# Peptides against a protein of PDB entry 7BDX: the designs that were tried, part 293

Target 1, 212 residues: chain A of PDB entry 7BDX
Amino acid sequence: EMGAAACTLLWGVSSSEEVVKAILGGDKALKFFSITGQTMESFVKSLDGDVQELDSDESQFVFALAGIVTNVAAIACGREFLVNSSRVLLDTILQLLGDLKPGQCTKLKVLMLMSLYNVSINLKGLKYISESPGFIPLLWWLLSDPDAEVCLHVLRLVQSVVLEPEVFSKSASEFRSSLPLQRILAMSKSRNPRLQTAAQELLEDLRTLEHN

## One batch from the design tools (peptide; made by RFdiffusion4, then SolubleMPNN)

Design b2_p27_4_s2 (from b2_p27_4, 19 letters changed)
Fold by OpenDDE base, seed 5:
Structure b2_p27_4_s2 (fold): chain B 212 residues (1-212), chain C 212 residues (1-212), chain A 27 residues (1-27)
Amino acid sequence: as target 1 above (212 residues)
Amino acid sequence: as target 1 above (212 residues)
Amino acid sequence: SLEERLLKEEEEERRRHLEEVRRELLE
């Protein structure tokens, strides 16, 4: 309970750039993010049997942790820190996104995807994520999610890759062959305007890049 | 481990006034400080048998909690919040200071005393603390501590009371009779210059107020 | 800091083509 409360407060205040700088300026940041990854992993591994109530202290704790990572990644120095000093955490996030079933832990997946998107603003981060083993298969897996918000944030991440010629050119063939284009096309017809727009834009970007 | 890490980071960033405002501006502050008091109390109650290693995650967690309270109390709005909305926490701190033996949990006592001192800057806080049942006996108990830093912060708190005529006048007789003046006099001869100065100043203040 | 400015400048071109960075606000 106390841990969840403290972590939730830390998440809230981490929306401030100055707080992110303060978190990273201390000698405890590395340890914190290391333990963060371990804690998130432990939580996801615990899901395979116990109906963990979404409102459990543990769930709130992990949710707050994911929120902190997202807020850190929203700042340039935070992205640089994560890419240079916390790659294991990024690996963990990618792994956990792969371990979660479609429809499982939707809110957590959204936060993790938001964190990856934020990291992807950094070119090093984009390269690291996109070159991660199983990245494109992971996108396929995540795009099979029934949740519109999950799919939206996957599409945003894909677009972040596609919009960077240096990165996309290296994997363009695999992207074209391994993306569920029919699923993305279906999303472009979604009643959710954000999902619709994201899918349409991505399809347009992919078409444009097919002719170049 | 993760809770201690998160709480430690929260403590670090809470040194900022803006972070304190952010903590208090949320709807979670009351719950957080309520749980804080309970957690600190639980920790102190656990000491009566187990050699808790000072470096335990639990100890670090409680230390960070006390640090957060201290930092919140360092800000005007934080003092007002504690005095108006978290009096139970103040009561808990006073109680725990009474429950701890001389020489026990020195660092924690220092932080708790610092928090009380910071609260005492607020006139309502000063009144609340000084009018608490057993306050003066508690001062006597704490001044029996062998640790110079504990004694220093007790003297600072006493001075905060003595320097406020409205408050001191109500309890002046009890203060004069119940303070270990010989112990304070011995502290005025301490090799620790901070303790020496604090004790000397307090004795001078008490002498001046004796003649008025 | 100088480092922060350099990072911002490096990322600026890319950010202009992406959606604004999402921050998870908890208040």
Scores: peptide ipSAE 0.202, ipTM 0.813, DockQ to the pose 0.057
Fold by OpenDDE base, seed 1:
Structure b2_p27_4_s2 (fold): chain B 212 residues (1-212), chain C 212 residues (1-212), chain A 27 residues (1-27)
Amino acid sequence: as target 1 above (212 residues)
Amino acid sequence: as target 1 above (212 residues)
Amino acid sequence: SLEERLLKEEEEERRRHLEEVRRELLE
């Protein structure tokens, strides 16, 4: 598919900050990111009926789209753009992460989680994500994923919230009561060293903040 | 259409030399340009039956593809890549320019002609294009287009050949006998100043070379 | 741009406490 090829190339070149600036400096950025959300949503909706093989051109296309969003969010001006002008896309990503079952579309979940983490570097972005309805239940759902990479990126996102006192103070009680601490503890004993370290660090951070 | 949006963004950012280098430095460049030719060909073949409105998402997609090729060919390494690794695409562009009727797909013709002109800056590219079977008849066909912009870009391509003695000497007799000199002369009297100037310059160049 | 510099400055303190920004590179 030509669309997938073009999107894949765009994903590759979007790793450059200058390319991200060029994308955002154009008059078509808003339209692109609007359609991106719709396309990702349509793809996920199609998964309930037809076992689309994970290696289809359509899946590759959606992966490339998610990759572009991640790369845009890796840049300061890109985060600002997403937070100010593409909140619908952020809503869509959060929704899709909730709609996907544990073990379903693992690569896409990782890309979407990476994009949310990158957005969360921006304080407004962090506030927007963390204040989204059902955010804590979403974390519980995602941390039940059997994939270690998915869980790792969820832990990173949680840590992004925990390390921001202004945001965490408003939800600290809910985080303490509703985070699956037992699951995170289990991850701290994982054989995957990256997951193990991330879980240990998060548990330490949570304990430190409990005593303050 | 998401494909059209992605391709349009890629077209926009491909105006940068660094982006062209990034596209070509990837392992997917060959596949992309191969599919590009096929996509453009499929589009042109669809025009004979269904009056696809010139403003369809499909047309915009194909315009963006042609624009990408033009931008790649604007860079030295891009020309070298096209001449060495994507000759099939060049063949396709030449074929499509022949398949399109006068007045049909004017914007696409202009983009394709611009790409060929850019390729012709490379001596190997110039040789490849000018030695293509039916090149002179193609010029005759294209110079019959009622669109002044199409004719202008054809004249520029012809001038690219004429100004290279190594190439022109091999085909000078055929150019003199088969170029529509009367049509070029008519263009030298056009009310369009760009077309008028290009036609006048070409006629002067041809006269100078006849006396040498 | 000036705007980008200002955004980077605002985010700098936060970034020091977070993991490095993740980018997807096409191999």
Scores: peptide ipSAE 0.205, ipTM 0.813, DockQ to the pose 0.033
Fold by OpenDDE base, seed 2:
Structure b2_p27_4_s2 (fold): chain B 212 residues (1-212), chain C 212 residues (1-212), chain A 27 residues (1-27)
Amino acid sequence: as target 1 above (212 residues)
Amino acid sequence: as target 1 above (212 residues)
Amino acid sequence: SLEERLLKEEEEERRRHLEEVRRELLE
């Protein structure tokens, strides 16, 4: 309980750019993010056996960790730090997104996807994520999630790739062949306005890039 | 390990007034400080059986918690919060200072004493601490500690009481009769300059108040 | 450095572009 409480408070205050700078300016940041990745991984691995109640202290703890990563990635220096010094954490997040079953740990997936999206604002981060082995299959897997919020954040991440010609041009053929375009099309007809619009925009962007 | 790492980072960033305000402005502060007290108490109670290595993750965790309390108490709004909303934590700190043996958990004692001193800057806090049952016997107990840093912070706390006539006048007779004046006098001859000066100043203050 | 400034400008431009797309999504 205490660990979760402390981590939750740290998550809350990490919404401040100054706090992120303070975290990263310290000598403990590297270790913290290393352990963060390990903790998240251990948590996800433990799910295959016991229905850890989503409301468990452990779940809240890991949720807060993912929130901290997201908030760090929301800041330019945080993105740079993650891309340069904590690539293992990014790898872990990508792996965990693949390991989690559709509908499993939805809130965690959302935060992890938000963190990846934030990292993708950094061009180095975008390149690193998009060039990750199995990235496109991962997108396919994640877009199969029944949760609209998960799908929304996947679409945003895909859009971040598509809107960067330097990155997208390298994999445009693979994206076109391996993205579940029919599923994205179905999302463009969603009753969820945010999901609908995101899917529609992505489809438009993909069409525009087909004609170029 | 992860809990200790998170708490340590929270401790580090809590040195900022803005972070303290952010912690206290949230809806989670009360619960956090409640659990903090319980965690510290549980830790101290566990020491009576097993030599928890001072360098254990648990020790570092509790150390960080005490540090957070100290940093919160360093800010005016933090003092007000502790005095008004977390008196149980103050009671816990006082109790733990009594439960810890001389020379036991020196670093923790120092931080707890620092937190009490910081709280004592607030007149309500000073009154609350000094009017705590067994406060003067606690001072006697703590001044028997072999550690100079512990004794220094006890002397500072005593000085905070002595320098407030409204508070000291209520217990002046008991302070004079129950303080280990000979021990304080011995400290005024310490080779540690900080301890020496603090003891000397306190003795001077006590003498001045005897003549009034 | 000039490189750091250029990187920041590129990141800001990218962020703005992504945010503009997001605003168009919210409208």
Scores: peptide ipSAE 0.109, ipTM 0.804, DockQ to the pose 0.023
Fold by OpenDDE base, seed 3:
Structure b2_p27_4_s2 (fold): chain B 212 residues (1-212), chain C 212 residues (1-212), chain A 27 residues (1-27)
Amino acid sequence: as target 1 above (212 residues)
Amino acid sequence: as target 1 above (212 residues)
Amino acid sequence: SLEERLLKEEEEERRRHLEEVRRELLE
């Protein structure tokens, strides 16, 4: 209980850039993010057996941790830190996104996807994520999620790759062949306007890049 | 481990006034400080049996919690919050200071005393603390501590009471009769210059107030 | 810092094509 409360407060204040800088400027940052990855992994692995209530202290704790990572990744120095010093955490997030089933831990997936998207603003981060083994299959898996918000953030991450020629040129063939284009097309007809727009824009971007 | 790490980071960033305001401006502050008191109490109660290593994750967790309280109390709005909305936490801190033996949990006692001193800057807080049952006996107990830093912060707290006529006038007789004046005199001869000065000043203040 | 400014400048070209960075709070 206390851990979840403390972590929740830390998440709240980490929305400030100055707080993120303070976190990263300390000697505790490396250890914190190392344990963060381990804790998130342990939580997700524990889900295979007990339907832990989404509102459990453990769930809130992990949710707050993912929120902190997202907020750190929202800042330039935070992205640089994650990309240079916490790559294992990025690997863990990618792994956890693959381990979770469609519809499972929706809110956590959203935060993890937001963190990856934020990291992808950094070109090194984008390269690291996109070159990860199984990245494109992971996108396919995540785009099968019934949750519109999960799908939206997957599309945003895909767009972040597609909009970077240096990265996309290397993977364009695999993206075109391995992305569920029919699912994305279905999303472009969604009643959710954010999902609809994101899917439509991505399809347009992919078509434009096919002619180049 | 993760709880201690998160709480330690929260402690570090709580040194900022803006972070304290952000903590208190949220709807989670009441719950956080309620659980904080309970957690600190549980920790101190657990010490009677197992000599927990001072460097344990649990110790660091509680240390960070006490640090957060101290940092919150360092800010005017934080003092007002503690005095108005978290009096139970203040009661807990006073109780824990009484439950701990001389030389036990020195660093924790220092932080708790610092928090009480910071709260005592607020007149309402000063009144609340000084009017607590057993406050003066507690001061006597704490002044028996072999640690100079503990004694220093006790003397600072006593001085905060003595320098407030509205509070001290009500308890002057009890203070004079129940404070270990010989111990304070011994502290005024300490080789620790901070302790020496604090004891000397307090003795001067007490003497000056005896003539009024 | 200078380092932080340089990082922001490096990312600016990418950021202009991306959606606004999200910061999430638990309600």
Scores: peptide ipSAE 0.200, ipTM 0.814, DockQ to the pose 0.057

Design b2_p27_4_s3 (from b2_p27_4, 18 letters changed)
Fold by OpenDDE base, seed 4:
Structure b2_p27_4_s3 (fold): chain B 212 residues (1-212), chain C 212 residues (1-212), chain A 27 residues (1-27)
Amino acid sequence: as target 1 above (212 residues)
Amino acid sequence: as target 1 above (212 residues)
Amino acid sequence: SLEEKLLEEERREREEHLRRVREELER
């Protein structure tokens, strides 16, 4: 309980750029993010057994951890830190997103996807994520989620890749062949206006890139 | 381990006034400080059994909690919050300081004493602490500590009481009769210059107040 | 919660950024 409470407070204050700088300026940042990945991994592995109530202290704790990572990644120095010094955490997040079933831990998925998206703002991060083994299959898996918010954040991550010619040119063929275009098209017809717009924009971007 | 790491980071960033304001501006602050007191109490109660290695994650966690409280109390709005909304935590800290033996958990004692001193900057806090049942006996107990830093912070807390006429006038007789003046005099002869100075100044303040 | 609001603000900022990038590519 105390850990979850402390972590939740840390999450809240990490929305400040100055706090992120303070976190990263200390010698404990590396250890913290290393343990963060391990903790999140342990949590996800524990889900295959007992229906852990999503409102448990453990769930809240991991949720807060994912939030902290997201907030760190929202800032340029935080992105630089993650892509240079905490790649194992990024690998872990990608792995966890793959290990979670559709509809499972939706809020956690959203935060993890947001963190990856934030990392993708950095060209190094974008390259790292997009070149990760199984990245394209992971996108396919995540786009099968029944949750509109999960799908929205997946689409945004895909869009981040598509909008960077340096990255997209390398994988354009694989992206086009492996993206679930029918699913994305279905999302463009969604009643959720945010999802609808994101899907439509992505489809338009993909079409534009086919003609060039 | 993760809880301790998160709490340690929170401690570090809580040195900022803006972070303290952010902590207190949320609806989770009350819960956090309530659980903090309980956690610290549980830790101290656990010490009477096994020699918990001071370098354990649990010890580090509680140390960080005490540090957070200290940092919160260092700021005016933090003091106001503690004295108005988290009095149970203050009571707990006072109790824990009484439950700890001389030489036991020195670093924790120091942080707790620093937090109480910071609270004492607020007149409401000073009144609350000094009027706490067993406060004077507690000071006597703490002044028996073999650690110079513990004793220093006790002296500072005593000085905070002595320098406030509104508070000192009510308990002056009890303070004079129950303070271990011989111990304080011995501290004024200490090789530790900080302790020496604090003890000497306190003795001078006490003498000045006897003549008025 | 404050955290949810902050996440929403961050999401909005990212969406705006992405929109700008798209507009630049169309140009």
Scores: peptide ipSAE 0.010, ipTM 0.735, DockQ to the pose 0.030
Fold by OpenDDE base, seed 2:
Structure b2_p27_4_s3 (fold): chain B 212 residues (1-212), chain C 212 residues (1-212), chain A 27 residues (1-27)
Amino acid sequence: as target 1 above (212 residues)
Amino acid sequence: as target 1 above (212 residues)
Amino acid sequence: SLEEKLLEEERREREEHLRRVREELER
């Protein structure tokens, strides 16, 4: 309980760039993010048996951790730190997104996807994420999620790849063959206006790249 | 381990006034400080049997909590918050300082005393602390500590009382009768220059008040 | 830092690229 409370406060204050810089400037940042990855992994592995209530202190704790990573990745120096010094954490997030079933731990998926999106603002981060083994199959898996917010953040991540020619050119053939275009098309007809718009924009971007 | 790491980071960033304001401006501050007191109390109560190694994650966790309280109390709005909304935490700190034996958990005592000193910068805080039942006997107990840093921070707290006539006038007779003046005099001869100076200044202040 | 400036420039360039792509698609 106390750990969750402390971590939740840290998540809240990490929305400030100055706080992110203070976290990263400390000698404890590396250890913290290492343990963060391990904690998130342990939590996800524990879910296969116990319906840990989404409102548990453990869930809140892991949400706060994912939120902290997202806030760190929102800052340029934070992205650089994650890509250079915390790749294991990024690998863990990608793995956990693959391990979680559609509809499972939706809030955690959203936070993890937001963190990856923030990392993808950095070209190094985008390259690292997009070149991860199984990245495109992972996108296919994540786009099968029934949650509109999960799908929205997957579409945003895909858009980040598509809009970077240097990255997309390396993966264009695999993207064309393995992206669930029919699912994305279905999302473009969603009643959720944010999801609808994101899917439409991505389809338009993909079509533009087919003609080039 | 993860809780201790998160709490330690929160302690580090709480040195900033802006972070303290962010902590207090959140809807989770009251709960956090309530659990903080309980956690510190539980830790101290657990010590009577297990020599919990001072370097344990649990010890580090409690140190970080005490450090956060100290940093919050270092700010005017933090003092106001503690005195108005977190009196139970202050009562807990006073109780724990009484429960800990001389030489026991020195670092924790120092941090707790620093938090009380910071609270004592506020007249409301000073009044609240000094009017606590058993406050003067507690000072006597704490001044029996073999650690120079504990004694230093006790002397600073006593000085805060002595330097406020409105507070001292109410307690002057009890202070004169129950303060271990001989111990304070012994501290004025300490080889530790900080302790020596603090003891000398306090003795001078007490003498000045005897002549008034 | 120089590194922070470079990363911010990269972000800005990406955002501008995104905007241009969107503007081209709206035309």
Scores: peptide ipSAE 0.020, ipTM 0.746, DockQ to the pose 0.019; fails the geometry check
Fold by OpenDDE base, seed 1:
Structure b2_p27_4_s3 (fold): chain B 212 residues (1-212), chain C 212 residues (1-212), chain A 27 residues (1-27)
Amino acid sequence: as target 1 above (212 residues)
Amino acid sequence: as target 1 above (212 residues)
Amino acid sequence: SLEEKLLEEERREREEHLRRVREELER
């Protein structure tokens, strides 16, 4: 319980740029983010057994960890740190997103997707993520989730790829051949206005690229 | 290990006044400091059994917790919070300082004493600590420690009491009757210059009060 | 969080900028 409480406070204060700089300026940042990945991985591996209640201290701890990563990736120096010095953590997040089934650990998926989205603001980060093995299939696996918020953040990440010609050109063939267009079209008719808008914008961006 | 790492980072960033304000401005501060006391108490109770190696993750976690309390108490709003809303934590720190034997958990004692010293900067905090049952005997128990740094911080806390007439007047009789003068005189001849100076200053303050 | 909002704004601005640049290049 104490670990979860401490991590939750650290998550809360990491919403400040100055706190992110303080975390990264210390000699403990590398170790912290390395262990973060290991802890998140251990949690996800534990799910195949007992239905861990979503409200456990362990779940809260992992949510706080994912929140910290999201807040670090929110800042330019944090993105630079993750892309240069914590690539293993990015690999772990991608792995965990692949290991989780549709509808499983929705809140964690959202936080991890938000972190990847933030990393994708850095062109170097976007390149790293998009060049990861199985990245395109992973996007479609995640887009099959029944949760509208998960799907929203997947669409935002897809849009980041589509809007960067240097990145999109490398995956364009695979992207076009595997695109779950019917799923995205269904989302464009969603009752959730955020999901509806994101799906419509992505469809517009895709149409623009086909005409070029 | 992850809990200790998160708590250590929180300790590091809590050196900033703005971070302390952020910790205290949240809805989780009360819970955090309540659990902090419980965690520290559980750790000290575990010492009567196995020689917990000073370098364990558990030890590091408790050190970080004590460090956070110290940093919170370093700031006016933090002192106000502790004195008004976390008195149980102050009681726990006093209890733990009494439960630890001379030479036991030196680093923890130093951090806890530093936190109490910081709280004592607030007159309301000094009153609360000094009116605690067994406070004067506790000071002498702690002053029997073989560690010079523990003794230094005890002398600083004693000086805080001596320099506040409103507080000292209430305990003056007990203080004068139990004063380990020979121990303080021995410290005034220490090879440690910080301890030597603190003991000399306290002796001067005591002489001034006897002449008044 | 405020940072998530700021990032969302920065990214939205970037996306809007890129969209505008594409529209300008297609003209």
Scores: peptide ipSAE 0.009, ipTM 0.734, DockQ to the pose 0.050; fails the geometry check
Fold by OpenDDE base, seed 5:
Structure b2_p27_4_s3 (fold): chain B 212 residues (1-212), chain C 212 residues (1-212), chain A 27 residues (1-27)
Amino acid sequence: as target 1 above (212 residues)
Amino acid sequence: as target 1 above (212 residues)
Amino acid sequence: SLEEKLLEEERREREEHLRRVREELER
């Protein structure tokens, strides 16, 4: 209970750039983010048996952790820190996104995807995550999610890859061969305007790349 | 482990006034500080049996909590919050300071005393703590501590009382009748310069009050 | 929650950033 409350407050205040700098400027950041990954992993592994109530202290704690990572990744120095000093955490997030079934832990998926998107703003971060084993299959696995918010953030991450020629060129063949075009087209017709727009933009970006 | 790490980071960033405002501006502050008191109480109650290693995750967690309270109390809006909305926490801190034996949990005592001192900067806060049952006996109990830092912060709190006529007048008789003058005089001769100075200043303040 | 609101604001900023990147690639 107390841990969840403390972590939730830390999440809230981490929306400030100065707070992120303070977190990272301390000698405890490395340890914190190392334990973060382990804690998130432990939580996801615990889901296969017990219907963990979404409102449990454990769930709140993990959501707060994911939120902190997202907020850190939103800032340039935070992205640098994650890519240079917390790669294991990024690997963990990618792994957990693969381990979660469609429709499972939607809120956590969204936060993790937001963190990856934020990391992708940095070219080094984008390279790192896109070169991770199974990255492209993971994107399509995640697009099979029934949740519109999950799919939205997947599409945004895909767009980050597509918009970076250096990254896209390395995976272009795999990307094209496995692209769930019909799924993306279906999303472009979604009643969710955010999802619709993201899918349309991605389709336009893909068309532009085919003509170049 | 993760809770301790998160709370430690929250403690670190709470040194910023803006972070304290952010903590208090949220709808979670009341719950957080309520649980804080309970957690600190639980920790102190657990000490009578097991030599809890000072370096335990639990100890670190509680130290961080006490540190957060101290940092909140360092700011005007934080003091207002504590005195108006978290009186139970202040009561808990006073209780715990009484429950701890001389030489026991020195670091925690220092942090708790620092929080009370910070609260005492506000007249309403000073009134609240000084009117608490057993406050004067508690001060003398704490001055029996062999630790110079504990004694230093007790003397500072005593000084806050002595320097406020409205507060001191209500307890003046009890204060004078129970004053451990010989102990304070001994502290004024301490090799610790901070303790020495604090004791000397208090003795000067007391002399001034006797002549008025 | 406040945290969710802050994340939503951040999301909007990121979306705007991504749009700008797209516009730069079209030039």
Scores: peptide ipSAE 0.009, ipTM 0.731, DockQ to the pose 0.031

